# Ledger of designs, part 108: peptides against a protein of PDB entry 6O8C

Target 1, 262 residues: chain A of PDB entry 6O8C
Amino acid sequence: VGLRYEKISLPKIHPRYDLDGDASMAKAVTGVVCYACRTASTLLLYQELMRKGVRWLVELVKDDYNETVHKKTEVVITLDFCIRNIEKTVKVYEKLMKVNLEAAELGEISDIHTKLLRLSSSQGTIESSLQDISSRLSPGGLLADTWAHQEGTHPRDRNVEKLQVLLNCITEIYYQFKKDKAERRLAYNEEQIHKFDKQKLYYHATKAMSHFSEECVRKYEAFKDKSEEWMRKMLHLRKQLLSLTNQCFDIEEEVSKYQDYT

## One batch from the design tools (peptide; made by RFdiffusion4, then SolubleMPNN)

Design b2_p19_1_s1 (from b2_p19_1, 12 letters changed)
Fold by OpenDDE base, seed 5:
Structure b2_p19_1_s1 (fold): chain B 262 residues (1-262), chain A 19 residues (1-19)
Amino acid sequence: as target 1 above (262 residues)
Amino acid sequence: SKIEEEYKKWKEEMEKAEA
């Protein structure tokens, strides 16, 4: 769930010269662009927080992977040792059979050997799965976090600062329009300046809103969507790792039952 | 007028800054 923000739009700017109307309009524009600045800042902070979270999650999953690999390796060693011991036992019993010892014990040991070999085969599947996971977590893998650096807005883009500059310009004009309103009537030159400033206000406001929409909001939404998708995949991967770990524990437990025969 | 010329100049400067 991303940050909720209100869709903002500029008020209608009337071309007619009206000191009262222009002051009111300028006030409204200032408010809207101010909101845009604050919103842009909030969206940026959210993305930065998410990037930190992404990095944290990557490290967490890597740790999970390493633990799984370690456990798998341990089980493989134990299993191989058990298999070797059982094979030695089988050979001993085969020799004893030549001396008329009971065949029943050899049959039991042989069955255990078969079961152990089956367990060993399952380890191959686990290994393959781990290799797949490793490839996905690699820098060029499908779960690489490079998108987090590419998508969205970044402090280095200075979007908030750019908007703030425009807001400052707009605010200055607004304050002038308040003064103009207080004068009730302007001389010809001051009237022309007012009209000029109104055009500047419009320009700055439009630029601010375009920048906000295209460089802040749109990119944020893209980042949000990408992050949600990536997060789901990562969580799924983590569950896979847990499953593999549990499989290793299950194998280890089963092998432990046969260690008494070695 | 002088004001119109100043506006034109400003507009040109802004356009250059955006390029």
Scores: peptide ipSAE 0.054, ipTM 0.638, DockQ to the pose 0.045
Fold by OpenDDE base, seed 4:
Structure b2_p19_1_s1 (fold): chain B 262 residues (1-262), chain A 19 residues (1-19)
Amino acid sequence: as target 1 above (262 residues)
Amino acid sequence: SKIEEEYKKWKEEMEKAEA
């Protein structure tokens, strides 16, 4: 779940010279761009925190993977040992069978051997699944976290700082417009300066909003979407690992039933 | 006017900063 922010837009800037209107407009613009600065900062922070979370989750899943591999290895060792012992027993009983002894016992042991071999075959499937998971988690794999470093906004982009500079310029003009308003009437030269400052304000405001929209919001949304997709895939992978772990436990339980024959 | 010249200079500076 990503951060919610309000859609902001610049107020209409009228070309007409109006000291009261211009001061009011400048105040509104200052407020909007100020909001953009704060929002950009918040969006950046969110992304940085999410990147940390992504790294943490990758390590967690790797640990889960290693635990599953370890469990699988233990089961394989136990299973192989059991198979070897059963095979030795089968050989002994086969010799006894030649002298017409213990036919029923040989049949039972042979059935156990067959079951154990089937369990051994299932281990191959588990191994293949683990290899697939490993490949997906590996660098360059489908679940690599490289996107977290590429997508979104970064502190190095200096988006907040760039917006802050523009905000400062706008704020200065706003304060001047407040003074102009207080004068009620400006001399010709001051009026011309006011008009030019209004154009500057428009320029800075437009630049700020464009930068905010295109470099902050858009990139954030792309990051958010990518993160959500990746998170879903990671959660699914964790479920797969859990399933494989459970399969290992099931095999171990089944093998334990036959250990008395070894 | 001096004011127009100052505005032109500002505009040029802004254009350079964007390049």
Scores: peptide ipSAE 0.054, ipTM 0.637, DockQ to the pose 0.044
Fold by OpenDDE base, seed 2:
Structure b2_p19_1_s1 (fold): chain B 262 residues (1-262), chain A 19 residues (1-19)
Amino acid sequence: as target 1 above (262 residues)
Amino acid sequence: SKIEEEYKKWKEEMEKAEA
């Protein structure tokens, strides 16, 4: 899960004035910062897509929850109806028992009543579980997706644009250094400008790499880790919902066996 | 020199921008 990228670092910048070396160094720096720009863009895109996926999954799980609640409600209604009918039957047979009639039938109906009451008690557990799930999915709950909007990098941060500006400055200096190299020798003033530009290059490059590492890579990794954790929890919750749904179906099936007595 | 002055100016501007 997540994007793989290579660790990048700036080449060593030698303080020595060397037209050939400086041109080569500038080229390498340009390449590194170019990679940083592209990588930052890719990481941002990944996170944006993941955020969409997170929102989609939340809605999916909410739908699953609602379906489970609906099924549970249906089963409760059916079960309660069955219990009420059995209780009426029990009362009738109890009256008959006063004259010592229908003892065997009363025993059977009483046993069914006991079984239904046990099934009814299990509904309480299902309800409690659903309430727990609801609380976890609620705003501020353990499975809230607010982290997806907080963690990581965002388009509003303009990280790619900031890096691109620095890259443009670096590239300009690189092309100048290529020209300087072609001249083989610079006059004093041009030499001083070259040295000055080399310092600018160093500044821009360092700023770019710092920004990339601290504001792009680090935040991306935090987002990735949080996403993975959250995703595992959400998938587990979905399994819980399915289990609860199946329990409801099992209860419904059991109740259906006694419908002839109601 | 003029170039040194420009460098100093640039450096000051960069420091200000980082603050």
Scores: peptide ipSAE 0.048, ipTM 0.633, DockQ to the pose 0.046
Fold by OpenDDE base, seed 3:
Structure b2_p19_1_s1 (fold): chain B 262 residues (1-262), chain A 19 residues (1-19)
Amino acid sequence: as target 1 above (262 residues)
Amino acid sequence: SKIEEEYKKWKEEMEKAEA
């Protein structure tokens, strides 16, 4: 999971005044910073989409939880009803035994009662598990999605726009350097301007790359790592819910076998 | 977009994993 991007670095900027070399260097710098802009935009979009995905998954898991709780409740009601009926039956048979009725039937019913009580005891474990899951999904819980809103880069940061401004400055200098190259030789004043622009280009480029690295890439990586961890935990939780649901179905099936005795 | 496609794939994978 995650976008692949290439680590980019600025070309070496030589201090030597060379119209051909400077134009070539400026072109390369423009390319690198352009890549940074595009990459930053892509990383931002990815994160925004992931945030949507996170929200979707949270809602999905909550729905699964609610369905499981509903099923559990249904099973508990059914089981309790069955237990009560069996207990009544046991009492009747106990009274009848006092009147010389065969103990064999009572034994069978008593065994069923014991089995049902065991099933009932398992409901407590299911309930505890559901409570744990609920606590984890609750606000402030271990699986809260607050990190998705905090980590990474956001449109409000305007990182892409900031990089684009720097790119525009760099591109302007590059175009000037192309013109300078075409002149083959500059007058003294124009040469000094060229040298100064070269320094500006370096400044803008380094600023762009630093911003890209520190404010875009690093934050993206942090977001990615957290998202992967969170996603793994959420998937595990869904598996737990499924397991609990299956346990409920198993109990329901078992209870259905004894309904004829109730 | 490529990213949108990746998101769709991711969503589908999540839906499948949850089934």
Scores: peptide ipSAE 0.018, ipTM 0.414, DockQ to the pose 0.010; fails the geometry check

Design b2_p19_1_s2 (from b2_p19_1, 12 letters changed)
Fold by OpenDDE base, seed 4:
Structure b2_p19_1_s2 (fold): chain B 262 residues (1-262), chain A 19 residues (1-19)
Amino acid sequence: as target 1 above (262 residues)
Amino acid sequence: SKIEKEYKEFEKKMEEELK
């Protein structure tokens, strides 16, 4: 999970005035910062896609939850109906026993009643589990997706644009250094300008790398880590829902065995 | 030096533009 990217560093910038060396250095810096721009863009895109995926998954799990609740409700209705009918039957047989009428079936009916009550108790546990899941999915819950909006980089941060501006400045200096190299020798004034531009290049490059590392990479990694953790929890929750659904089906199947006595 | 002064001014300008 996540994007792989190469860790980049700036080439060594020598303070010595060297037209050939400076042009080569500037070219290398341009390449590095260009890579940073592209990487930042890719990381941003990835995060945006992941945010969409997170929202999608939340809705999916909510749907699963609702389906499970619906199934649980259906089973409860069926179970309660069966219990009521069995209780009525028990009462009738009890009355018969009071008048000294033998009811061989009373024991069987009573056993069924006991089993149904146990199943009803199990439904209570399922309900509690569903409530827990609901609380976890609710706003402010443990599985809330608010982190997806808070963590990482966002288009509004304009990180790519900021890096692009710096890249443009660096590229301009690189082109000038390429020209300077072609001249072989610069006049004193032009030499001073070259030296000044080299300082500018250093400034832009350093700023770009700092911004890339601190505002792009670091935040991306934090987002990635949180997303992975959250995803694992969500998948586990989905499995829990499936388990609860299966339990409901099992109870329904068991209840169906006793419907003939109602 | 003159160049250092100009560079400092440049830094200030760039910091403001990149906010």
Scores: peptide ipSAE 0.029, ipTM 0.620, DockQ to the pose 0.047
Fold by OpenDDE base, seed 2:
Parts: C-alpha cells; structure tokens; sequence
Structure b2_p19_1_s2 (fold): chain B 262 residues (1-262), chain A 19 residues (1-19)
C-alpha cells in the first residue's frame, strides 16, 4: 500500500498585465508548489522507510532459510542412521532365511526399508527446493533487493531542496506582487520589472512542476510497483520455506515410528 | 526588447544552477 497524493496542476497564467490578477495567480502558484514540496518530502520519507523494511524482511527470510536448512540436515542424519540400521537387520534376517526361519519378520523389515528409502528420496526434493530458494535470495538472484537502492527517489537527489529553492523564488515574487497590488498603479520601470518577474515566476513554477512530476512522482510510482511485486514474491518464498520445514517434521515423525525396529 | 534579452540570460543562468 502506497501513499496517496492529489494530482496538482498550475493555474492558468494570463499574459495580460493585471496587478490584482497577477497577485492572485502568484498566490495560487505558491500554494501548488508548496504542496509539491511537501508531497515530495513525504514520498521520499516513505521510500526510505520501505527500504529499511525491505532490508529487514531479507534478513528475516534468510533466518528462516537457515533454520529450514538446519532442520533438514537433522532429519537427513536421523533418516540415514535408521536406514543403515535397518539394512544391517535385513542382512541378518536374510541369513536366517536360508534356514527357513523368521520369514514373516523379514518381510516386515523389508517393507520398512522400502518406506525409509522413499522418505530419503523426498529429502532430495527438499534439498533441490532449498537450493532454488538460496539462488533466488543470492546477490543477483530474482529476489535480490538491489532494486530498492536503485529505484525511486533518494536523499542524495536533493529533490526536496531543489523544489524548496524554486518555492522560495516564487514566494518572493508573490510577496512583491502583493506590494504591487497595494500600490494600485506602477511607474513604467516598476511595471517592466513586474512583467519580468511574472516571466520568472512562470519559469520557476514550470520547472518545479516538471521536476515534481518527472523526478519525484514518476520515480515514486515505479518504486511502489516494484516494491509490491517484490513483497509478494518474498511472502510466497517464506510460505515455501514453512512448507519445507513442515515436510521435514513430517518425515521426522514417520521415521520415529520405525526406530523401535532398529 | 531589452527585457526579453535579460530574461533569456536569466533562463540560461537558472538552467546552469539547476543542473
């Protein structure tokens, strides 16, 4: 879930010299760019927090992975031990079978041996799955978090500061236009300055809006989309790890039933 | 006009500062 923001646009700037209209326009522009600055700051903060969250989740999943690997290893050791013991027992009974003794017991033990071998084969599948997960989590893997450092906006981009500079310029012109409005009429030179400042205002405003839309909003949306996709994949992977862990427990439980025969 | 020339110079300056 990403941050919600309102789409903003600059008011229409009329070319006509009008002290009242220009002051009103400048006020509106100031408001819009101020909103852009605040929004950019909020979007940046959100992304920084998300980056921290991503790093945290990666570590969490790595811990889950290591725990699953550990459990799998324990089960393999136990299973192999049981298989070896059953195999020894089978050999003893095979010798006894030559004398036609205890044929029924041999059949039962052989069946257990077959079942244990099947369980051992299933461990191979678990191992393959763990290897796949490891590869996905590795640097350069499909679930690498490198995108979090590349996508979106960063403090080093100085987007908020750039917008703030433009806002300051705009605000200064706005206050001058308020003064001009209060004078009701300007001398020729002052009028020319006013017209020039209006052009400057337009320049600053358009630059601010372009920067906001292209460098802040667009990049944020890209970051948001990638983060959502990545998060879904990570959650799925975590569920896979849990499933593998449960499979290990199931195998361990089944093996425990045959320990009395070893 | 003189003011247009000054504005063009201003634009160039601002473009350099925003880089």
Amino acid sequence: as target 1 above (262 residues)
Amino acid sequence: SKIEKEYKEFEKKMEEELK
Scores: peptide ipSAE 0.028, ipTM 0.616, DockQ to the pose 0.047
Fold by OpenDDE base, seed 5:
Parts: C-alpha cells; structure tokens; sequence
Structure b2_p19_1_s2 (fold): chain B 262 residues (1-262), chain A 19 residues (1-19)
C-alpha cells in the first residue's frame, strides 16, 4: 500500500484588487505549495526506500533460485546413478533368466526401472521451468528490476528543489501582501506593483501545482502501480520456486526407496 | 543554484510578458 496524500488545489485567485483578500489568498497559496513541497519529498523518499526493497528482494529470489538449481542438480545425479545401477541389475537378471531363474524378481526390477525413467523425464520439466524463471529474472526479462530505475521520481530530478524555489518566490510575495494589507491603502505606484506581484504569484503557483501534479504525483502513481504489479509477480515466482524445490525433494524421496534394490 | 538560475530566467521572462 502506497503513501496516502491529499489532493490539493489552489484557491481561487480573484482578479479584483483587494488588499485583505489578496493577503489571505497569498497565505493560502503559500500553504498549498508548502504542502506540495513536503509531499513531493515524502513521495520521493518512499520511492527510494521501495527501490532498496526491490533490490533486496531480487537478491533474495536469486538466492532461492540458486538453491533450487543446486537441489535439482543433486537429484539428477542421484537419479542417474540409481538408473545406471538398476540397468546393470536388469542385465544380470536377464542373463540369469537364460538359466531358468524366477521371472518374478526381474519383473519387479524392470518396473522400478520404468518408474525411475519416468522420474527422469519429470526432471526435464523441472529444468524447463527453471530455465523459464532464469530468463524472467535475467536482464531484459519480464521480472527485471530495470523499471525501478526508470519509473517514478528520482533525486536527480530535483523536483523538491524546484518546488522550493517556487515556494520561496510565493512566500516573498505573501510577506509583501501582508505589509500591503497593513498599509490599508497603497499609492498608485505601489498598487500597480501589488497587482503585478499578484500576477507573479499566480504564475508561480500555477507552475508549482503543474509541476507537482505532472512530475511528482503522476510519476509516483505510475511507480506505485508498477511496483505493485512487479511485487505480485515476484511473489508468484517465489511460490513457483518453492514448488519446484518440493518436487525435487519428492523425487529424491522416491528414489531413496529404490536405492535398497541397487 | 542551477535551478535557481533557471527559475530566475523564467521569472524574467514572465516579467517581460507582464509588461
């Protein structure tokens, strides 16, 4: 579950010259953009932490994969050895049958041989599954973590710093409007400056909100969605690996039953 | 610093447009 943030919007900026209203509006705008800065920082931090988590999980899954491969290899060696021994035994019994020895024992051994061959065939399926998993985890694979480096916002984007610059400009205008309010009435020139600053505030605020929405929030949401999807896939992959491991253990156990005949 | 410079340039542009 991603971070919750409140949707923010700029207050209405009235075109009418009103010292009290303009000061209040500027205060509100300052608050909104300040919130945007803090939120952007929080969203960035969250993404950075998630990236660390992703890297950690990838390494964990790779370790799981390697362990599974190792186990599979062990089982293959054991199984092949058992098959070879059974085949030798079958040959011996076939020679003995030429001398009229009981066919019952040969039948049992032959059945074991058939079962072992079936188990060997199943190893091929496990191998194919492992290869598929490997391909998915490999660079360029479906479960590669390259998206974590591409999606979302990054410190190098300097979004927080950009927003902070805008906030500083807005705050300066707010303080001026607070002073203007205290004057109650401005001379013509000061009034014109006030009106101009109000336009500046509008541009700064609009730019800040646009940047926040398009470069911070939107990208964060994309990152969040991608991360959730990827995490689900990774969880599923881990389950697959566990299943394959269990299959290897099952085969090993079954083979062990026949080792007494070799 | 670089960002501040870029924004100052933007401000200048906006000021020119508002004149």
Amino acid sequence: as target 1 above (262 residues)
Amino acid sequence: SKIEKEYKEFEKKMEEELK
Scores: peptide ipSAE 0.024, ipTM 0.544, DockQ to the pose 0.065
Fold by OpenDDE base, seed 1:
Structure b2_p19_1_s2 (fold): chain B 262 residues (1-262), chain A 19 residues (1-19)
Amino acid sequence: as target 1 above (262 residues)
Amino acid sequence: SKIEKEYKEFEKKMEEELK
């Protein structure tokens, strides 16, 4: 998962004054920085979409959790009711035995009681698991989504805009170099301006590439890695919730088999 | 439950026999 992009680098900039070479170099630089701008924009968009996805997934998992808790509660009520009924039945049989009445079913009922108590014990384990999940999803928990707001690049950073400004400066110099090339020869003053512009071009280009690599790419990669890890954990958590739900259904089904004895 | 009903009926019968 994640966006694929090409690693870019600036072309070699020769210090020698050369109208043809400088125009070609400027064109290449413009292309590279243009690509950086587009890439930065795409990376930002991806992160913003992922943040939305993270928020959505959190809510989805919370809903799943609540449903599981509800089901667990339902099963507890049903199980407790069944246990109480079986206990009453056991007491009745015990009284019958005291008056020398045959209670052939007493053993069976007692076994059922024992099984129900075991099921009740297993319900405690489910409760503990749900509490763990709740803790993980809670604010400050291991699956908190705070990282999504902190990691990566954000629109407020204005990285794309900053790169665009630099690109504009570079593009302007490129067009001037194109004109200079067409002139074939420059007067002394124009030549000096050309040389100064070349230095400016280098400065802007270097600044753009540094900004792109350090503030856009690296932060994006960090965000991507964290997002992937978090998503895997969330998927696992959802599977765990499903497992707990299924356990509740299994208990409910087992209890239903004994309701006829009450 | 069915068993509870049977027991109650038995108790009633025994009470009647003791009267």
Scores: peptide ipSAE 0.018, ipTM 0.362, DockQ to the pose 0.002

Design b2_p19_1_s3 (from b2_p19_1, 11 letters changed)
Fold by OpenDDE base, seed 5:
Structure b2_p19_1_s3 (fold): chain B 262 residues (1-262), chain A 19 residues (1-19)
Amino acid sequence: as target 1 above (262 residues)
Amino acid sequence: SEIEEEYKKWEEEMKKAEE
């Protein structure tokens, strides 16, 4: 579950010249943009932590994969050895049958040989599955972690810093409006400056909110969605690896039953 | 609201920085 944040919107900015109202509005705008800055920072931190987690999980799954491959290789060697021994035994018994020895023992050994060959064929399926997993984890594969570096926001984007600059501009205007309010009445020139600053505040605020929404929130949500999807796939893959490992153990156990005949 | 709380925190930080 991703971080929860409050959906923010700018207060209504009325075109009417009102020193009290303008000061209050500016205060509210400052608060909203301040929240945006902090939220952007938090979202960035979350993504950076998630990227670390992704890298960690990739390494973990790679280790699991390598262990599974190792186990599979061990089983293949054991199985092949067992098959070769059984084949030698079959040949010996076939030679003995030419001398009228009991066919019953040969039948049993032949059945074992057939079973071992079936097990050997199943190893091919395991190998194919492992190859598929390897391809998916490889660079350019479906489970590659390249998305984590591409999606979302990054410190290099300097989104927080950009928002902070806008916040500083807005804050400066707010402080001026607070002073203007205290004057109760402004001279004509000061009034014109106030009106102009109000327009500047509007532009800065709009720019901040647009940047926050489009460059911070939207990208974060995309990252979040992608990460959730990827995590589900990785967990599934890990389960597949466990299944393959268990299959290897099952084969090994079955082969061990026949080793007494070799 | 959460926004108001954040603003308040920021305001306090700004006051401290000005001192």
Scores: peptide ipSAE 0.030, ipTM 0.651, DockQ to the pose 0.028
Fold by OpenDDE base, seed 4:
Structure b2_p19_1_s3 (fold): chain B 262 residues (1-262), chain A 19 residues (1-19)
Amino acid sequence: as target 1 above (262 residues)
Amino acid sequence: SEIEEEYKKWEEEMKKAEE
């Protein structure tokens, strides 16, 4: 999971005045910073897509939750109805038993009643589990997706644009150094300008690399780590919901066996 | 130059982001 990118570093910038070397160095720097720009853009896009995915998954899980709650409610209604009917039957048979009638049947009905009450108790456990899940999914809960908005890089940070500006500056110097190289020798003033531009190049390059590392890569990695953790938890929660749903079906099936006595 | 102006803007934005 996540994007793979190569770790980049700036080439060594020698202080020595060398038109050929400086042009080559500038070209290399341009390449590195260009890669940083592209990478930053890709990382940003990935995060934005992941944020969309996170939102989608949250909604999906909420839907699953609602379906489970609905199923649980249905089962509770059915179960309660069955219990009430059995209780009525028990009362009737108890009256009959007073005159020594239907004692064996009363025992059977009583056993069914006991089983139904146990099933009802199980529903209470399911309800508690659903409440727990609801709390986890709620705002401020353990599975809240607020991190997706807080972590990582965002378009509003304008990291790509900032890097692009630096790249433009670097590229301009590179083109000048290419021209300087072609001249083979520079006049004194032009040489001084070249040296000054080399310092600027270093400054821009360093700034670009720092920005890339600290504001793009680091934040991306933090986002990635949190997203992976959160995703695992969400998938687990979804499995829990499925389990609860299956439990509801199991209870419903069991209750259906006793509906003939109602 | 346009690049210099853009750079200045970038610097200003960076300063604001650090505040």
Scores: peptide ipSAE 0.035, ipTM 0.681, DockQ to the pose 0.031
Fold by OpenDDE base, seed 1:
Structure b2_p19_1_s3 (fold): chain B 262 residues (1-262), chain A 19 residues (1-19)
Amino acid sequence: as target 1 above (262 residues)
Amino acid sequence: SEIEEEYKKWEEEMKKAEE
């Protein structure tokens, strides 16, 4: 998962005054920085979309959790009710045994009671698991989504805009270098301006590439890695919730088998 | 290359902006 992009680098910039070479170099630089701008924009968009996805997934998982809790509660009520009824039945049979009634029925009911109590004990494990999940999803928990707001690049960073400004400066110099090339020879003053512009071009290009690498790409990669890890954990958590739900259904089904004895 | 394609797109955008 994640966006693939081409690794870019600036062409070699020779210090020698060469109108043809400088124009070609400037064109290449323009292309590279242009790619950086567009890539930065794409990376930013991806991150923003992922942040939306993260928020969506959090809400989804919370809903799943609530449903599981609800189901668990329902099962607990049903189970407790069944246990109480069986206990009453046991008491009745115990009284009847004093009058020489066969113990076979009492034995059966007692076995059912024992089984129900075992099911009740398993409910504690489900509760503990739900509590664990709740703690992980809670603010400050291990699966909190605070990282999504901190990691990566953000629109407020204005990275794309900053790169665009640099690109504009570079482009302007490139067009001038095209003109200079067309002139074939420059007067002394124009030559000096050309040389200065070449220095400016280098400065802008280097700044752009540095910014792109350090503030866009690196942060994006960090965000991507963290998001992937978090997503895997969240999906696993959803599976856990499903498992717990299924356990509740299993308990409910088992309890239903004994309701006829109550 | 992808860089060249992006450059071409940029050129087209620049031409449109100048019009």
Scores: peptide ipSAE 0.024, ipTM 0.619, DockQ to the pose 0.028
Fold by OpenDDE base, seed 3:
Structure b2_p19_1_s3 (fold): chain B 262 residues (1-262), chain A 19 residues (1-19)
Amino acid sequence: as target 1 above (262 residues)
Amino acid sequence: SEIEEEYKKWEEEMKKAEE
């Protein structure tokens, strides 16, 4: 689901002094660390985009929630109105019943009243569900987006920049090794410098790779996993909201059948 | 880490090669 990247590893570095081999090795190391820099940048970008998406989705779901609450409120008002009207009608027919009139009609109206009260009771379940959803979306709730700000890599971490610094050091040594190769033979002092630079190259490379793996890739994967889980839950939540909305419509439709009696 | 261990091994080999 997330970004795919190639697994990279450093080339084998031989301790033997070899100007040709060292130049080739340095070139390969430069390539690997360069790829790490680019990959780290891409992973960071993905996470930043995902964070924007998360914020957007939260707002969308909040809007859906508000719409559902609005619909629920509308249905409650309509239902309460119908109940009140039916109750008035029942009272009238009860008076008529005292004179032995309209007995059958009274029974029918009373049944309608009972049905409306049952519908009203079902609104309590919808309300409870909405409250649960609200709680989950609230700060500190189970669907809070705080993880998006905490997990993964961030621009403030300066991971790409740190890798770039190491890459620059490696690249400098690589170019020097190219020059050394062209000389074919180095003076003693220059040879010693070459050997020291080779050690530095390895140090920078290993530092870059460890940083890439531990601070970029690992954190990205953690972010990705949390993102996927969160997204699944949010989609489910949206389905729940839709279900609640449909329930409100169903109740409204049923109430409309009795409006002629009000 | 594995990388650090490899580095240490490499460093030791380099030191040995310079001697």
Scores: peptide ipSAE 0.024, ipTM 0.590, DockQ to the pose 0.626

